# Peptides against a protein of PDB entry 2YKT, part 143

Target 1, 231 residues: chain A of PDB entry 2YKT
Amino acid sequence: SRSEEMHRLTENVYKTIMEQFNPSLRNFIAMGKNYEKALAGVTYAAKGYFDALVKMGELASESQGSKELGDVLFQMAEVHRQIQNQLEEMLKSFHNELLTQLEQKVELDSRYLSAALKKYQTEQRSKGDALDKCQAELKKLRKKSQGSKNPQKYSDKELQYIDAISNKQGELENYVSDGYKTALTEERRRFCFLVEKQCAVAKNSAAYHSKGKELLAQKLPLWQQACADPS

## One batch from the design tools (peptide; made by RFdiffusion4, then SolubleMPNN)

Design b2_p17_8_s1 (from b2_p17_8, 7 letters changed)
Fold by OpenDDE base, seed 3:
Structure b2_p17_8_s1 (fold): chain B 231 residues (1-231), chain A 17 residues (1-17)
Amino acid sequence: as target 1 above (231 residues)
Amino acid sequence: SELEKLEEELKKIEAKK
């Protein structure tokens, strides 16, 4: 029946969230943590490289003929430090605004969805059973009427059951339809939350890239001319 | 140090942006 098909669709939405979406989201979080760890590793390795660059700058500053190049090397190292600070801010946001919040939600969601599905199934079954009972009673009544010498005796009761069946069928269809809409809304809400959190991360990432570009664009021309302009 | 001076200058530049 139409109601049975819609019921199956509703259950499939909940199952898809629980069996496909949530596991995939857990994997997404895990991959995010790996990405965060790798970027932290890059930051640490970069510190060593630019600390060594500072040492080269110190040597230049101590020289008689290359003192001004010492300042250039120090500036290069400092610009990198500022870029890395911005990266750390982005990573903090990535952790706190995306990963932590998604992790909290996915853990709570399993229990919530199970309860929601169970509630829906219980009520759907209750309405279905009530409908089936009325249909069965009507069938019994019709059998009695066919064997009776006075079929008119059962006519009013037959009409009552027909009306009850129609009402219960409508109620069941409405309930299942609303259930399906609710399930789709739950699914959409989860995707929307992911998109919104990812947008926040993207904004912070854009700020990191912009700051780096600006700092380098400002200083790079000065650094490029340093060797051509002897002191 | 010269590095410290440059760090302060860079911070000032960033604050103006």
Scores: peptide ipSAE 0.005, ipTM 0.243, DockQ to the pose 0.012
Fold by OpenDDE base, seed 2:
Structure b2_p17_8_s1 (fold): chain B 231 residues (1-231), chain A 17 residues (1-17)
Amino acid sequence: as target 1 above (231 residues)
Amino acid sequence: SELEKLEEELKKIEAKK
Protein backbone atom coordinates (compact mmCIF):
# COMPACT_ATOMS: atom_id res chain seq x y z
CA SER B 1 0.00 0.00 0.00
CA ARG B 2 0.96 3.65 -0.31
CA SER B 3 1.23 3.98 3.45
CA GLU B 4 3.45 0.93 3.70
CA GLU B 5 5.73 2.22 0.99
CA MET B 6 5.99 5.61 2.62
CA HIS B 7 6.68 3.90 5.93
CA ARG B 8 9.57 2.00 4.38
CA LEU B 9 10.91 5.22 2.88
CA THR B 10 10.74 6.90 6.27
CA GLU B 11 12.63 4.10 7.95
CA ASN B 12 15.20 4.14 5.17
CA VAL B 13 15.90 7.83 5.73
CA TYR B 14 16.62 7.21 9.41
CA LYS B 15 18.72 4.18 8.55
CA THR B 16 20.68 6.15 5.96
CA ILE B 17 21.50 8.82 8.51
CA MET B 18 22.47 6.28 11.14
CA GLU B 19 24.34 3.83 8.94
CA GLN B 20 25.78 6.05 6.20
CA PHE B 21 25.80 9.73 7.16
CA ASN B 22 26.94 9.44 10.78
CA PRO B 23 29.77 6.98 10.08
CA SER B 24 30.89 9.14 7.17
CA LEU B 25 30.79 12.18 9.42
CA ARG B 26 32.91 10.38 12.00
CA ASN B 27 35.40 9.63 9.27
CA PHE B 28 35.31 13.26 8.19
CA ILE B 29 36.11 14.31 11.76
CA ALA B 30 38.96 11.82 11.92
CA MET B 31 40.40 13.11 8.66
CA GLY B 32 40.05 16.62 10.03
CA LYS B 33 42.02 15.69 13.12
CA ASN B 34 44.74 14.23 10.93
CA TYR B 35 44.83 17.41 8.90
CA GLU B 36 45.02 19.48 12.08
CA LYS B 37 47.91 17.41 13.35
CA ALA B 38 49.80 17.80 10.11
CA LEU B 39 49.32 21.57 10.15
CA ALA B 40 50.50 21.72 13.74
CA GLY B 41 53.55 19.82 12.60
CA VAL B 42 54.12 22.40 9.89
CA THR B 43 53.99 25.16 12.47
CA TYR B 44 56.56 23.44 14.62
CA ALA B 45 58.90 22.73 11.74
CA ALA B 46 58.54 26.28 10.46
CA LYS B 47 59.58 27.66 13.84
CA GLY B 48 62.85 25.79 13.66
CA TYR B 49 63.50 26.96 10.13
CA PHE B 50 62.87 30.62 10.83
CA ASP B 51 64.74 30.52 14.12
CA ALA B 52 67.68 29.38 12.06
CA LEU B 53 67.03 32.27 9.69
CA VAL B 54 67.18 34.66 12.64
CA LYS B 55 70.59 33.23 13.47
CA MET B 56 71.74 34.04 9.96
CA GLY B 57 70.40 37.55 10.45
CA GLU B 58 72.41 37.91 13.64
CA LEU B 59 75.56 36.95 11.79
CA ALA B 60 74.80 39.48 9.08
CA SER B 61 74.29 42.18 11.68
CA GLU B 62 77.71 41.41 13.13
CA SER B 63 79.40 41.58 9.74
CA GLN B 64 81.18 44.66 8.49
CA GLY B 65 79.64 44.73 5.03
CA SER B 66 76.23 43.04 5.42
CA LYS B 67 74.61 44.74 8.41
CA GLU B 68 71.54 45.91 6.54
CA LEU B 69 70.88 42.38 5.33
CA GLY B 70 70.57 41.37 8.95
CA ASP B 71 67.48 43.56 9.26
CA VAL B 72 66.04 42.04 6.11
CA LEU B 73 66.49 38.53 7.45
CA PHE B 74 64.90 39.55 10.75
CA GLN B 75 61.93 41.00 8.88
CA MET B 76 61.54 37.80 6.91
CA ALA B 77 61.46 35.81 10.13
CA GLU B 78 59.02 38.23 11.75
CA VAL B 79 56.61 38.12 8.83
CA HIS B 80 56.72 34.36 9.02
CA ARG B 81 55.97 34.50 12.75
CA GLN B 82 52.90 36.61 12.05
CA ILE B 83 51.74 34.22 9.34
CA GLN B 84 52.21 31.26 11.66
CA ASN B 85 50.28 33.02 14.41
CA GLN B 86 47.42 33.42 12.00
CA LEU B 87 47.66 29.75 11.11
CA GLU B 88 47.45 28.83 14.78
CA GLU B 89 44.33 30.94 15.13
CA MET B 90 42.82 29.21 12.15
CA LEU B 91 43.68 25.83 13.66
CA LYS B 92 42.03 26.75 16.94
CA SER B 93 38.91 27.70 15.07
CA PHE B 94 39.10 24.54 12.99
CA HIS B 95 39.31 22.48 16.15
CA ASN B 96 36.79 24.30 18.31
CA GLU B 97 34.21 25.44 15.79
CA LEU B 98 34.19 22.46 13.47
CA LEU B 99 35.74 19.28 14.81
CA THR B 100 34.65 19.48 18.45
CA GLN B 101 31.12 20.53 17.63
CA LEU B 102 30.70 17.89 14.95
CA GLU B 103 32.09 15.26 17.27
CA GLN B 104 29.69 16.21 20.05
CA LYS B 105 26.78 16.30 17.66
CA VAL B 106 27.45 12.97 15.98
CA GLU B 107 27.72 11.16 19.30
CA LEU B 108 24.51 12.67 20.59
CA ASP B 109 22.80 12.07 17.27
CA SER B 110 23.13 8.31 17.52
CA ARG B 111 20.96 8.29 20.61
CA TYR B 112 18.56 10.84 19.24
CA LEU B 113 17.98 9.07 15.94
CA SER B 114 17.54 5.72 17.61
CA ALA B 115 14.94 7.16 19.94
CA ALA B 116 13.20 9.08 17.17
CA LEU B 117 13.01 6.07 14.89
CA LYS B 118 11.75 3.86 17.70
CA LYS B 119 9.08 6.39 18.61
CA TYR B 120 7.95 6.62 15.00
CA GLN B 121 7.88 2.84 14.60
CA THR B 122 5.94 2.34 17.80
CA GLU B 123 3.29 4.86 16.91
CA GLN B 124 3.06 3.68 13.31
CA ARG B 125 2.57 0.11 14.49
CA SER B 126 0.01 1.17 17.05
CA LYS B 127 -2.05 2.96 14.43
CA GLY B 128 -1.66 0.09 12.01
CA ASP B 129 -2.75 -2.45 14.59
CA ALA B 130 -5.77 -0.38 15.51
CA LEU B 131 -6.75 -0.21 11.86
CA ASP B 132 -6.26 -3.93 11.39
CA LYS B 133 -8.40 -4.63 14.42
CA CYS B 134 -11.26 -2.54 13.07
CA GLN B 135 -10.99 -4.22 9.70
CA ALA B 136 -11.05 -7.63 11.33
CA GLU B 137 -14.09 -6.72 13.41
CA LEU B 138 -15.92 -5.45 10.34
CA LYS B 139 -15.16 -8.68 8.52
CA LYS B 140 -16.42 -10.67 11.48
CA LEU B 141 -19.56 -8.57 11.67
CA ARG B 142 -20.28 -9.02 7.97
CA LYS B 143 -19.95 -12.77 8.29
CA LYS B 144 -22.32 -12.73 11.21
CA SER B 145 -24.79 -10.56 9.33
CA GLN B 146 -24.77 -12.85 6.30
CA GLY B 147 -25.58 -15.79 8.50
CA SER B 148 -28.33 -13.98 10.37
CA LYS B 149 -32.05 -13.96 9.69
CA ASN B 150 -32.06 -10.31 10.76
CA PRO B 151 -29.19 -8.57 8.94
CA GLN B 152 -30.67 -5.14 9.68
CA LYS B 153 -29.66 -5.62 13.30
CA TYR B 154 -26.01 -5.15 12.32
CA SER B 155 -26.37 -2.32 9.80
CA ASP B 156 -25.65 0.53 12.20
CA LYS B 157 -22.64 -1.21 13.66
CA GLU B 158 -21.31 -1.95 10.19
CA LEU B 159 -21.50 1.72 9.31
CA GLN B 160 -19.68 2.60 12.51
CA TYR B 161 -16.82 0.27 11.66
CA ILE B 162 -16.63 1.59 8.11
CA ASP B 163 -16.34 5.11 9.45
CA ALA B 164 -13.77 4.07 12.02
CA ILE B 165 -11.70 2.30 9.37
CA SER B 166 -11.81 5.34 7.12
CA ASN B 167 -10.73 7.63 9.93
CA LYS B 168 -7.96 5.32 11.11
CA GLN B 169 -6.71 4.83 7.55
CA GLY B 170 -6.55 8.57 7.05
CA GLU B 171 -4.82 9.06 10.37
CA LEU B 172 -2.23 6.42 9.55
CA GLU B 173 -1.54 7.89 6.13
CA ASN B 174 -1.15 11.37 7.57
CA TYR B 175 1.11 10.13 10.34
CA VAL B 176 3.38 8.28 7.94
CA SER B 177 3.43 11.22 5.55
CA ASP B 178 4.39 13.59 8.34
CA GLY B 179 6.95 11.10 9.53
CA TYR B 180 8.58 11.04 6.12
CA LYS B 181 8.71 14.83 5.94
CA THR B 182 10.19 14.93 9.43
CA ALA B 183 12.84 12.39 8.52
CA LEU B 184 13.84 14.32 5.40
CA THR B 185 14.02 17.49 7.46
CA GLU B 186 16.28 15.75 9.97
CA GLU B 187 18.59 14.68 7.17
CA ARG B 188 18.68 18.14 5.63
CA ARG B 189 19.35 19.75 9.00
CA ARG B 190 22.46 17.64 9.44
CA PHE B 191 23.87 18.59 6.06
CA CYS B 192 23.06 22.22 6.71
CA PHE B 193 24.90 22.09 10.01
CA LEU B 194 27.95 20.66 8.30
CA VAL B 195 27.83 23.35 5.61
CA GLU B 196 27.49 26.11 8.19
CA LYS B 197 30.42 24.87 10.24
CA GLN B 198 32.52 24.45 7.13
CA CYS B 199 31.68 28.03 6.17
CA ALA B 200 33.07 29.23 9.49
CA VAL B 201 36.28 27.34 8.82
CA ALA B 202 36.44 28.78 5.33
CA LYS B 203 36.20 32.31 6.72
CA ASN B 204 39.07 31.68 9.09
CA SER B 205 41.09 30.08 6.33
CA ALA B 206 40.48 33.10 4.13
CA ALA B 207 41.74 35.35 6.90
CA TYR B 208 44.90 33.30 7.20
CA HIS B 209 45.60 33.40 3.48
CA SER B 210 44.78 37.09 3.24
CA LYS B 211 47.10 38.01 6.09
CA GLY B 212 49.95 36.05 4.60
CA LYS B 213 49.43 37.53 1.16
CA GLU B 214 49.26 41.07 2.51
CA LEU B 215 52.36 40.80 4.66
CA LEU B 216 54.46 39.21 1.95
CA ALA B 217 53.23 41.59 -0.73
CA GLN B 218 54.19 44.53 1.46
CA LYS B 219 57.70 43.38 2.29
CA LEU B 220 58.86 41.35 -0.69
CA PRO B 221 59.80 44.34 -2.88
CA LEU B 222 61.94 45.70 -0.06
CA TRP B 223 63.69 42.39 0.45
CA GLN B 224 64.31 41.95 -3.26
CA GLN B 225 66.05 45.31 -3.43
CA ALA B 226 68.29 44.71 -0.42
CA CYS B 227 71.06 42.94 -2.32
CA ALA B 228 71.14 45.54 -5.05
CA ASP B 229 71.89 48.34 -2.61
CA PRO B 230 75.58 48.82 -1.88
CA SER B 231 76.54 48.61 1.72
CA SER A 1 22.56 25.98 19.18
CA GLU A 2 21.92 23.01 16.96
CA LEU A 3 23.44 20.74 19.59
CA GLU A 4 21.17 22.13 22.29
CA LYS A 5 18.15 21.58 20.08
CA LEU A 6 19.09 17.96 19.63
CA GLU A 7 19.55 17.55 23.35
CA GLU A 8 16.16 19.06 24.04
CA GLU A 9 14.47 16.94 21.43
CA LEU A 10 16.15 13.82 22.75
CA LYS A 11 14.98 14.67 26.24
CA LYS A 12 11.42 15.07 25.00
CA ILE A 13 11.48 11.75 23.19
CA GLU A 14 12.94 9.93 26.16
CA ALA A 15 10.42 11.48 28.52
CA LYS A 16 7.59 9.99 26.47
CA LYS A 17 8.97 6.47 26.72
Scores: peptide ipSAE 0.025, ipTM 0.650, DockQ to the pose 0.099
Fold by OpenDDE base, seed 4:
Structure b2_p17_8_s1 (fold): chain B 231 residues (1-231), chain A 17 residues (1-17)
Amino acid sequence: as target 1 above (231 residues)
Amino acid sequence: SELEKLEEELKKIEAKK
């Protein structure tokens, strides 16, 4: 029946979220944590590199003929520090606004979806069973009427069952239809949430890249000229 | 927040069980 088909579709949406989307989202979070760790590792490694650059700047400052190049090397390290600070800010946002929130949500969502599906199934079954009961009673009544010497005795009761079946059928169809729409909305909401959170990440990433570009664009011409200038 | 909304919805569903 149409209602049975729609019911199956509804259950399949919930199952898809629970068995495909949520596990994939957990994997996404895990990959995000791995990415965060790698970026933190880059930050740490970069600090060592630029600390070593500062040491080279100190040596230049102590030299007789290369003192001005010491300042250039220090500026290079300072610009790196500023870029690193921006990266750390981005990583903090990435952790707190994306990973943590997704992790909390996916954990809660497992419980939510199980409860929501169970509620839907219980109510759907209840309405279905009530309909089946009325249909069975009508069938019994018709058999009794066919075997009776006075079939007219059962006519009013037959009409009552027919009306009840019609009403219950309509209620079941509406309930299942609404259930399907709700399930699709639940699925869409989860994808939208992911998109919105990823947009925030993209915005923060853009800010990091913009700051780095700005700082380097400002200083790079000066650094490039440093060796050409007479000491 | 979306998380708070989800928690509230879950609470409502569980209360009806």
Scores: peptide ipSAE 0.024, ipTM 0.604, DockQ to the pose 0.100
Fold by OpenDDE base, seed 5:
Structure b2_p17_8_s1 (fold): chain B 231 residues (1-231), chain A 17 residues (1-17)
Amino acid sequence: as target 1 above (231 residues)
Amino acid sequence: SELEKLEEELKKIEAKK
């Protein structure tokens, strides 16, 4: 029946979220942690490189003919430090605003979805059983009426069961239909949440890239001119 | 927050059991 098919679809949506989406989200979080760790590693490695650049700047500052180039090298290292600080802030936000929140959410969501599905199933079954009972009683009544010399005795009761069946059928169909819409909304909400969190990450990333671009664009012309200027 | 919403909804569902 239409109601049975829609019921199956509803259950499948909940199962897909619990068995496919949530496990995939857990994996996404794990991959995010790995990515965070790798970026932290990049920051550490970059520090070593630019510390070595500072050492070259110190040597230039000690020279007679290249003193001004020492300042240039120091500025290059300082700009890097500022860019790395921005990256570290981005990583903190990435951890606190995305990964931690997703971990808490996905753990809670497993319990929520299980309870929601169980509630839906219980109510759907209750309505279905009530409908089946009325249908069975009508069938019994019709058999009794068919064997009676006075069928009119049962006519009013038959009409009552017909009305009850019609009403219960309508209620069941509406309940299952609403259940399906609710399930689809639950699924969409979870994807939307992920998109919104990724938008926040993208904004933080844009800020990092913008800061780097700004600092480098400001200083690069000066650095490029340094060797052309007479010492 | 989305998390708080889920917590509240879960509480409502569990209270009806």
Scores: peptide ipSAE 0.016, ipTM 0.515, DockQ to the pose 0.099; fails the geometry check

Design b2_p17_8_s2 (from b2_p17_8, 6 letters changed)
Fold by OpenDDE base, seed 1:
Structure b2_p17_8_s2 (fold): chain B 231 residues (1-231), chain A 17 residues (1-17)
Amino acid sequence: as target 1 above (231 residues)
Amino acid sequence: SELEELEKKLKEIEAKK
């Protein structure tokens, strides 16, 4: 029936979220944590490299003929520091605004969806059972009427059951239809939440890349000519 | 927040069971 098909569709939406979306989201969070860890590792390794560059700058500053190159090397390290600060801000946002919130939500969501599905199933079954009972009673009444010497005795009651069946059928169909819309809304809300959080990360990432480009574009011409200029 | 709303809804459903 139409209501049965719609019911199956509704259950399938909840099952898809619970069995496909949520596990995939957990994996996404895990991959995000790995990515965060790798970027933190890059940050640490880069610090060591540019600290060593600063040491080379110190040696240049102590020389008689290469003092100005010391300043260049220090500037290179400083630009890196500023770029790294922007990366740290991006990572902070990535962790606090995306990963943490997704993790909290996905853990709670499993319980919520189970409860929501169970509530829907219970009410759907209740309405279905009430309809089935009414249909069964009508069938019994019709059988009784066929065997009766006075079938007209049951005509009013038959009409009442027909009306009741019609009303219960309509109620069930409306409930299942609303249930399906609700389920689809639940699914969409989860994807939208992911998109919105990823947009925030993208915004912060753009700021990081922009700052790096700006700083390097400003200084690189000066550094490139440093060896051509006499001391 | 989205999380708070989810918690509220869950609490409401569980309270009715």
Scores: peptide ipSAE 0.098, ipTM 0.777, DockQ to the pose 0.098; fails the geometry check
Fold by OpenDDE base, seed 2:
Structure b2_p17_8_s2 (fold): chain B 231 residues (1-231), chain A 17 residues (1-17)
Amino acid sequence: as target 1 above (231 residues)
Amino acid sequence: SELEELEKKLKEIEAKK
């Protein structure tokens, strides 16, 4: 029946969220943590590299003929330090605003969805059972009427059951239809939340890349000329 | 917040059981 089909669709939406979306989201969070760790590793390795660059700058500053190149090397190291600091700030935001919030949500969501699905199933079954009962009573009444010498005495009661069945059928269909809309809304809300959090990540990433671009664009021409124009 | 709303909804569902 139409109501049965819609019921199956509704249950499938909840099952898809619980069995596909949420596990995939957990994996996404795990992969995000791995990515964060790798980027933190980059920051750590970069520190060693640019500290070594500073040492080269110190040696240049101590030389008689290359003193100005010492300042250039220091500036190079400092600019990259600022870029790495911006990366660290982005990573903090990535952790606090995306990973932590997603993790909290996905843990809570398992319980929520289970309860929501069970509530829907219980009410759907209750309405279905009530409908089935009325249908069974009507059949019983009709059998009794057929065996009676005065079937007309049951006519009003038969009409009452027919009306009750019609009403209960309509209520069941409406409930299942609303249930399906609700389930789809729940699914969409979860994807929207993910999109919104990824937008925040994208904004933070853009800020990181912009800062790096600006700093390097400002200084790179100066550094490129340093060897050609001894001071 | 979105999380607080979910928590509220969960409590409401559980209270009706």
Scores: peptide ipSAE 0.019, ipTM 0.586, DockQ to the pose 0.098
Fold by OpenDDE base, seed 4:
Structure b2_p17_8_s2 (fold): chain B 231 residues (1-231), chain A 17 residues (1-17)
Amino acid sequence: as target 1 above (231 residues)
Amino acid sequence: SELEELEKKLKEIEAKK
């Protein structure tokens, strides 16, 4: 029947979210944590590299003929520090606004979806069973009427069952239809949430890249000219 | 927030069981 087909579709949406989307989202979070760790590792490694650059700047400052190049090397390290600060800010946002929130949501969602599906199934079954009962009673009544010497005795009761079946059928169809729409909305909301959170990540990433570009564009011409200038 | 709404909905579903 149409209602049975729609019911199966509804259950399949919930199952797809629970068995495909949520596990994939958990994997996405795990990959995000790995990415965060790698970027933190880059920050740490860069610190060592630019600390070593500062040491070279100190040596230049102590030299007789290369003192001005010491300042250039210090500026290079300082610009790097500013870029790293921007990266750390981005990583903090990435952790707190994306990973943590997704992790909390996916954990809660497992319980929510199980409860929501169970509620839907219970109510759907209840309505279905009530309909089946009325249909069975009508069938019994018709058999009794066919075997009776006075079939007219059962006519009013037959009409009552027919009306009840019609009403229960309509209620079941509406319930299942609404259930399907709700399930699709739940699925869409989860994808939208992911897109929105990823947009926030993209915005923060753009800010990091923009700041780095700005700082380097400002200083790079000066640094490139440093060796050409007479001492 | 979306999380708070989900928590609220879960609570409502569990209360009806």
Scores: peptide ipSAE 0.021, ipTM 0.603, DockQ to the pose 0.100
Fold by OpenDDE base, seed 5:
Structure b2_p17_8_s2 (fold): chain B 231 residues (1-231), chain A 17 residues (1-17)
Amino acid sequence: as target 1 above (231 residues)
Amino acid sequence: SELEELEKKLKEIEAKK
């Protein structure tokens, strides 16, 4: 029946979220942690490189003919430090605003979806059983009426069961239909949440890139001119 | 927040059991 098919579809939506989406989200979080760790590693490795650049700047500052180039090298290292600080802030936000929140959400969501599905199933079954009972009683009544010399005796009761069946059928169909819409909304909301969190990450990333671009654009012309100027 | 909403909904469902 239409109601049975829609019921199956509803259950499948909940199962897909619990068995496909949530496990995939857990994996996404794990991959995010790995990515965070790798970026932290890049920051550490970059520090070593630019510390070595500072050492070259110190040597230039000690020279008679290249003192001004020492300042240039120090500025290069300082700009790097500022860019790395921005990256660290981005990573902190990435951890606290995305990964931690997703971990908390996905754990709670498993419990929520299980409870929601169970509630839906219980109510759907209750309505279905009530409908089946009325249909069975009508069938019994009709058999009794067919064997009776006075069928009119059962006419009013038959009409009552017909009305009850019609009402219960409509109620079941509406309940299952609403259940399906609710399930689809639950699924969409979870994808939307992920998109919104990724938008926040993208904004933080844009801020990091913008800061780096700004700092380098400001200083690069000065650095490029340093060797052209007479010492 | 989305998390708080889920917590609230879960509590409501569990209270009806």
Scores: peptide ipSAE 0.031, ipTM 0.686, DockQ to the pose 0.099

Design b2_p17_8_s3 (from b2_p17_8, 7 letters changed)
Fold by OpenDDE base, seed 1:
Structure b2_p17_8_s3 (fold): chain B 231 residues (1-231), chain A 17 residues (1-17)
Amino acid sequence: as target 1 above (231 residues)
Amino acid sequence: SELEELEKELESIYAKK
């Protein structure tokens, strides 16, 4: 029936969120944590590299003919420090605004969706059972009427059951229809939440990249000319 | 109810910027 099909669709939406979306989101969070860890590793490794670059700058500063190149190397390391600070800010946002919130949500969401689905199923079944009962009673009444010498005796009761069935059928259909719309809204909201959180990450990432681009664009021409200038 | 509490907690997460 229409209501049964709609009911199936509704349940499938909840099941898809619970069995496909949320597990995939858990994996996404795990991959995000791995990515964060890798970036932290990059930060650590980069520090060592640029500290070594500073050492080369110190040697240049101690030289007789390359002193100005020492300043260039120090500037390179300083620009790196500034870029790295921006990266750290991005990583904090990535952790606190995306990963932590998604993690909290996905854990809570499993419980919520289970309860929501159960509530829907219980109410749907209740309405369905009430409808079935009325239909069964009407069938029994009709059997009695067919065997009766006075079928008119049952006419009023038959009309009452027909009306009740019609009303209950309508209520069930409306409930299931609303349930389906609600389920789709729940699904969309979760995707939208992910998109919005990822947009925040993208914004923070853009700020990091812009800062790096700005600093390097400002300094790189100076550094490129350093060897061409007399000491 | 448990469902209502879960809803509130989820809404708090959705409301976070």
Scores: peptide ipSAE 0.306, ipTM 0.879, DockQ to the pose 0.865
Fold by OpenDDE base, seed 5:
Structure b2_p17_8_s3 (fold): chain B 231 residues (1-231), chain A 17 residues (1-17)
Amino acid sequence: as target 1 above (231 residues)
Amino acid sequence: SELEELEKELESIYAKK
């Protein structure tokens, strides 16, 4: 029946969220943590590289003919420091605004969805059972009336059952229909939440890239001219 | 109920930012 098919679809939506979406989200969080760790590693490695560059700048500053190039090398290292600080802030946001929140959500969501599905199933079954009972009683009544010499005796009761069945059928169909819409809304809300959190990450990433671009754009022409200038 | 409590907790997460 229409109601049975829609009921199956509703259950499948909940099951898909619990068995496909949430496990995939857990994996996404794990991959995010790995990515964060790798970026932290890059930060550490970069520090070593630019500390070594500072050492080269110190040597230039101690030279007779290359003193001004020492300042250039120091500026290069300083710009790196500022860019790296921006990256660290982005990583903090990545951890606190995305990973932590997703982790908290996905942990609660499994329990919530299980309870929500159970509530839906219980109510759906209750309405279905009540409908089945009325249908069975009508069938019994009709059988009794068919064997009676006075069928009119049962006419009013038959009409009552017909009305009850119609009402219960409509109620069941509406309940299942609403249940399906609710389930789809629940699914969409979870994807939207992920998209919104990723948008926040994207904004932070854009800020990081913008800061780096600005700093380098400001200094690079000066650095490029340094060797052309007489010492 | 447990469901209501879980709903409240989830809503608090959804409401963040």
Scores: peptide ipSAE 0.306, ipTM 0.880, DockQ to the pose 0.781
Fold by OpenDDE base, seed 3:
Structure b2_p17_8_s3 (fold): chain B 231 residues (1-231), chain A 17 residues (1-17)
Amino acid sequence: as target 1 above (231 residues)
Amino acid sequence: SELEELEKELESIYAKK
């Protein structure tokens, strides 16, 4: 029946979220944690590199003929420090605004969706059983009427069951239809949440890239001319 | 109910921006 088909569709939406979306989201979170770890590793390695650059700057500052190049090397290291600070801010946001929130949600969501689906199934079954019962009673009544010498005795009761069946059928169809819409809304809400959180991360990432570009664009011309200028 | 409790907890996450 139409209601049965829609019921199956509704269940499939919940199952898809639980069995496809949420596991994929868990994997996404795991990949995010790996990405965060790798960037933290880059940060640490970069610190060592630019600390060594500072040492070269110190040597230049101590020299007789290359003192001004010491300042250039120090500036290079300082710009890196500022860029790295911006990266750390981005990573903090990435962790707190995306990964943590998604992790908390996905753990709760499995339990929620299971309970929601169970509630829907219970109510759907209840309405379906009530409809089936009325249909069965009407069938029994019609059998009695066929064997009776006075079929008119059952006419009013037959009309009552027909009306009840019509009402219960409508209620069931409406309930299942609403259930399907609700399930689709639940699915969309989860994708929207992911998109919104990812947008926040993207914004912070853009800020990191912009800051780096700005700092380097400001200083790079000065650094490039440093060796051409006499001491 | 358990469902209502879970729903409230989820809503708290959805509300965070």
Scores: peptide ipSAE 0.305, ipTM 0.879, DockQ to the pose 0.828
Fold by OpenDDE base, seed 4:
Structure b2_p17_8_s3 (fold): chain B 231 residues (1-231), chain A 17 residues (1-17)
Amino acid sequence: as target 1 above (231 residues)
Amino acid sequence: SELEELEKELESIYAKK
């Protein structure tokens, strides 16, 4: 029947979220944590590299003929520090605004979706069983009427069952239809949430790249001329 | 109910900017 088909579709949406989307989201979060760790590793490694660059700058500053190049090397390290600060801000946002929120959501969502599906199934079954019962009673009544010497005795009761069946059928169809719409909305909301959180990450990433580009564009011409300038 | 509480918690997450 139409209601049975719609019911199956509704259940399949919930099952898809629970069995496909949420596990994939958990994997996405895990990959995000790996990415965060790698970026943190880059930050740490870069610190060592630019600390070593500062040491080279100190040596230049102590030299007789390369003193001005010491300032250049220090500026290079300082620009790196500023870029690193921007990266750390981006990583903090990545962790707090994306990973943590998705992790909290996916844990809650497992419980929520199970309960929501169970509630839907219970109510759907209740309405279905009530309908089936009325249909069965009507069938019994008709059999009794066919075997009776006075079939007209059962006519009013038959009409009542027919009306009840019609109403219950309509209620079931509406309930299942609404359930399907709700399930699709739930699915879309989860994808939208992911997109929105990823947009926030993209904005922060853009800010990081923009700041780095700006700082380097400002200083790089000066650094490139440092060796060409007379001492 | 438990379901209602879970709904509230999820809504709080969805509302975060």
Scores: peptide ipSAE 0.313, ipTM 0.882, DockQ to the pose 0.835

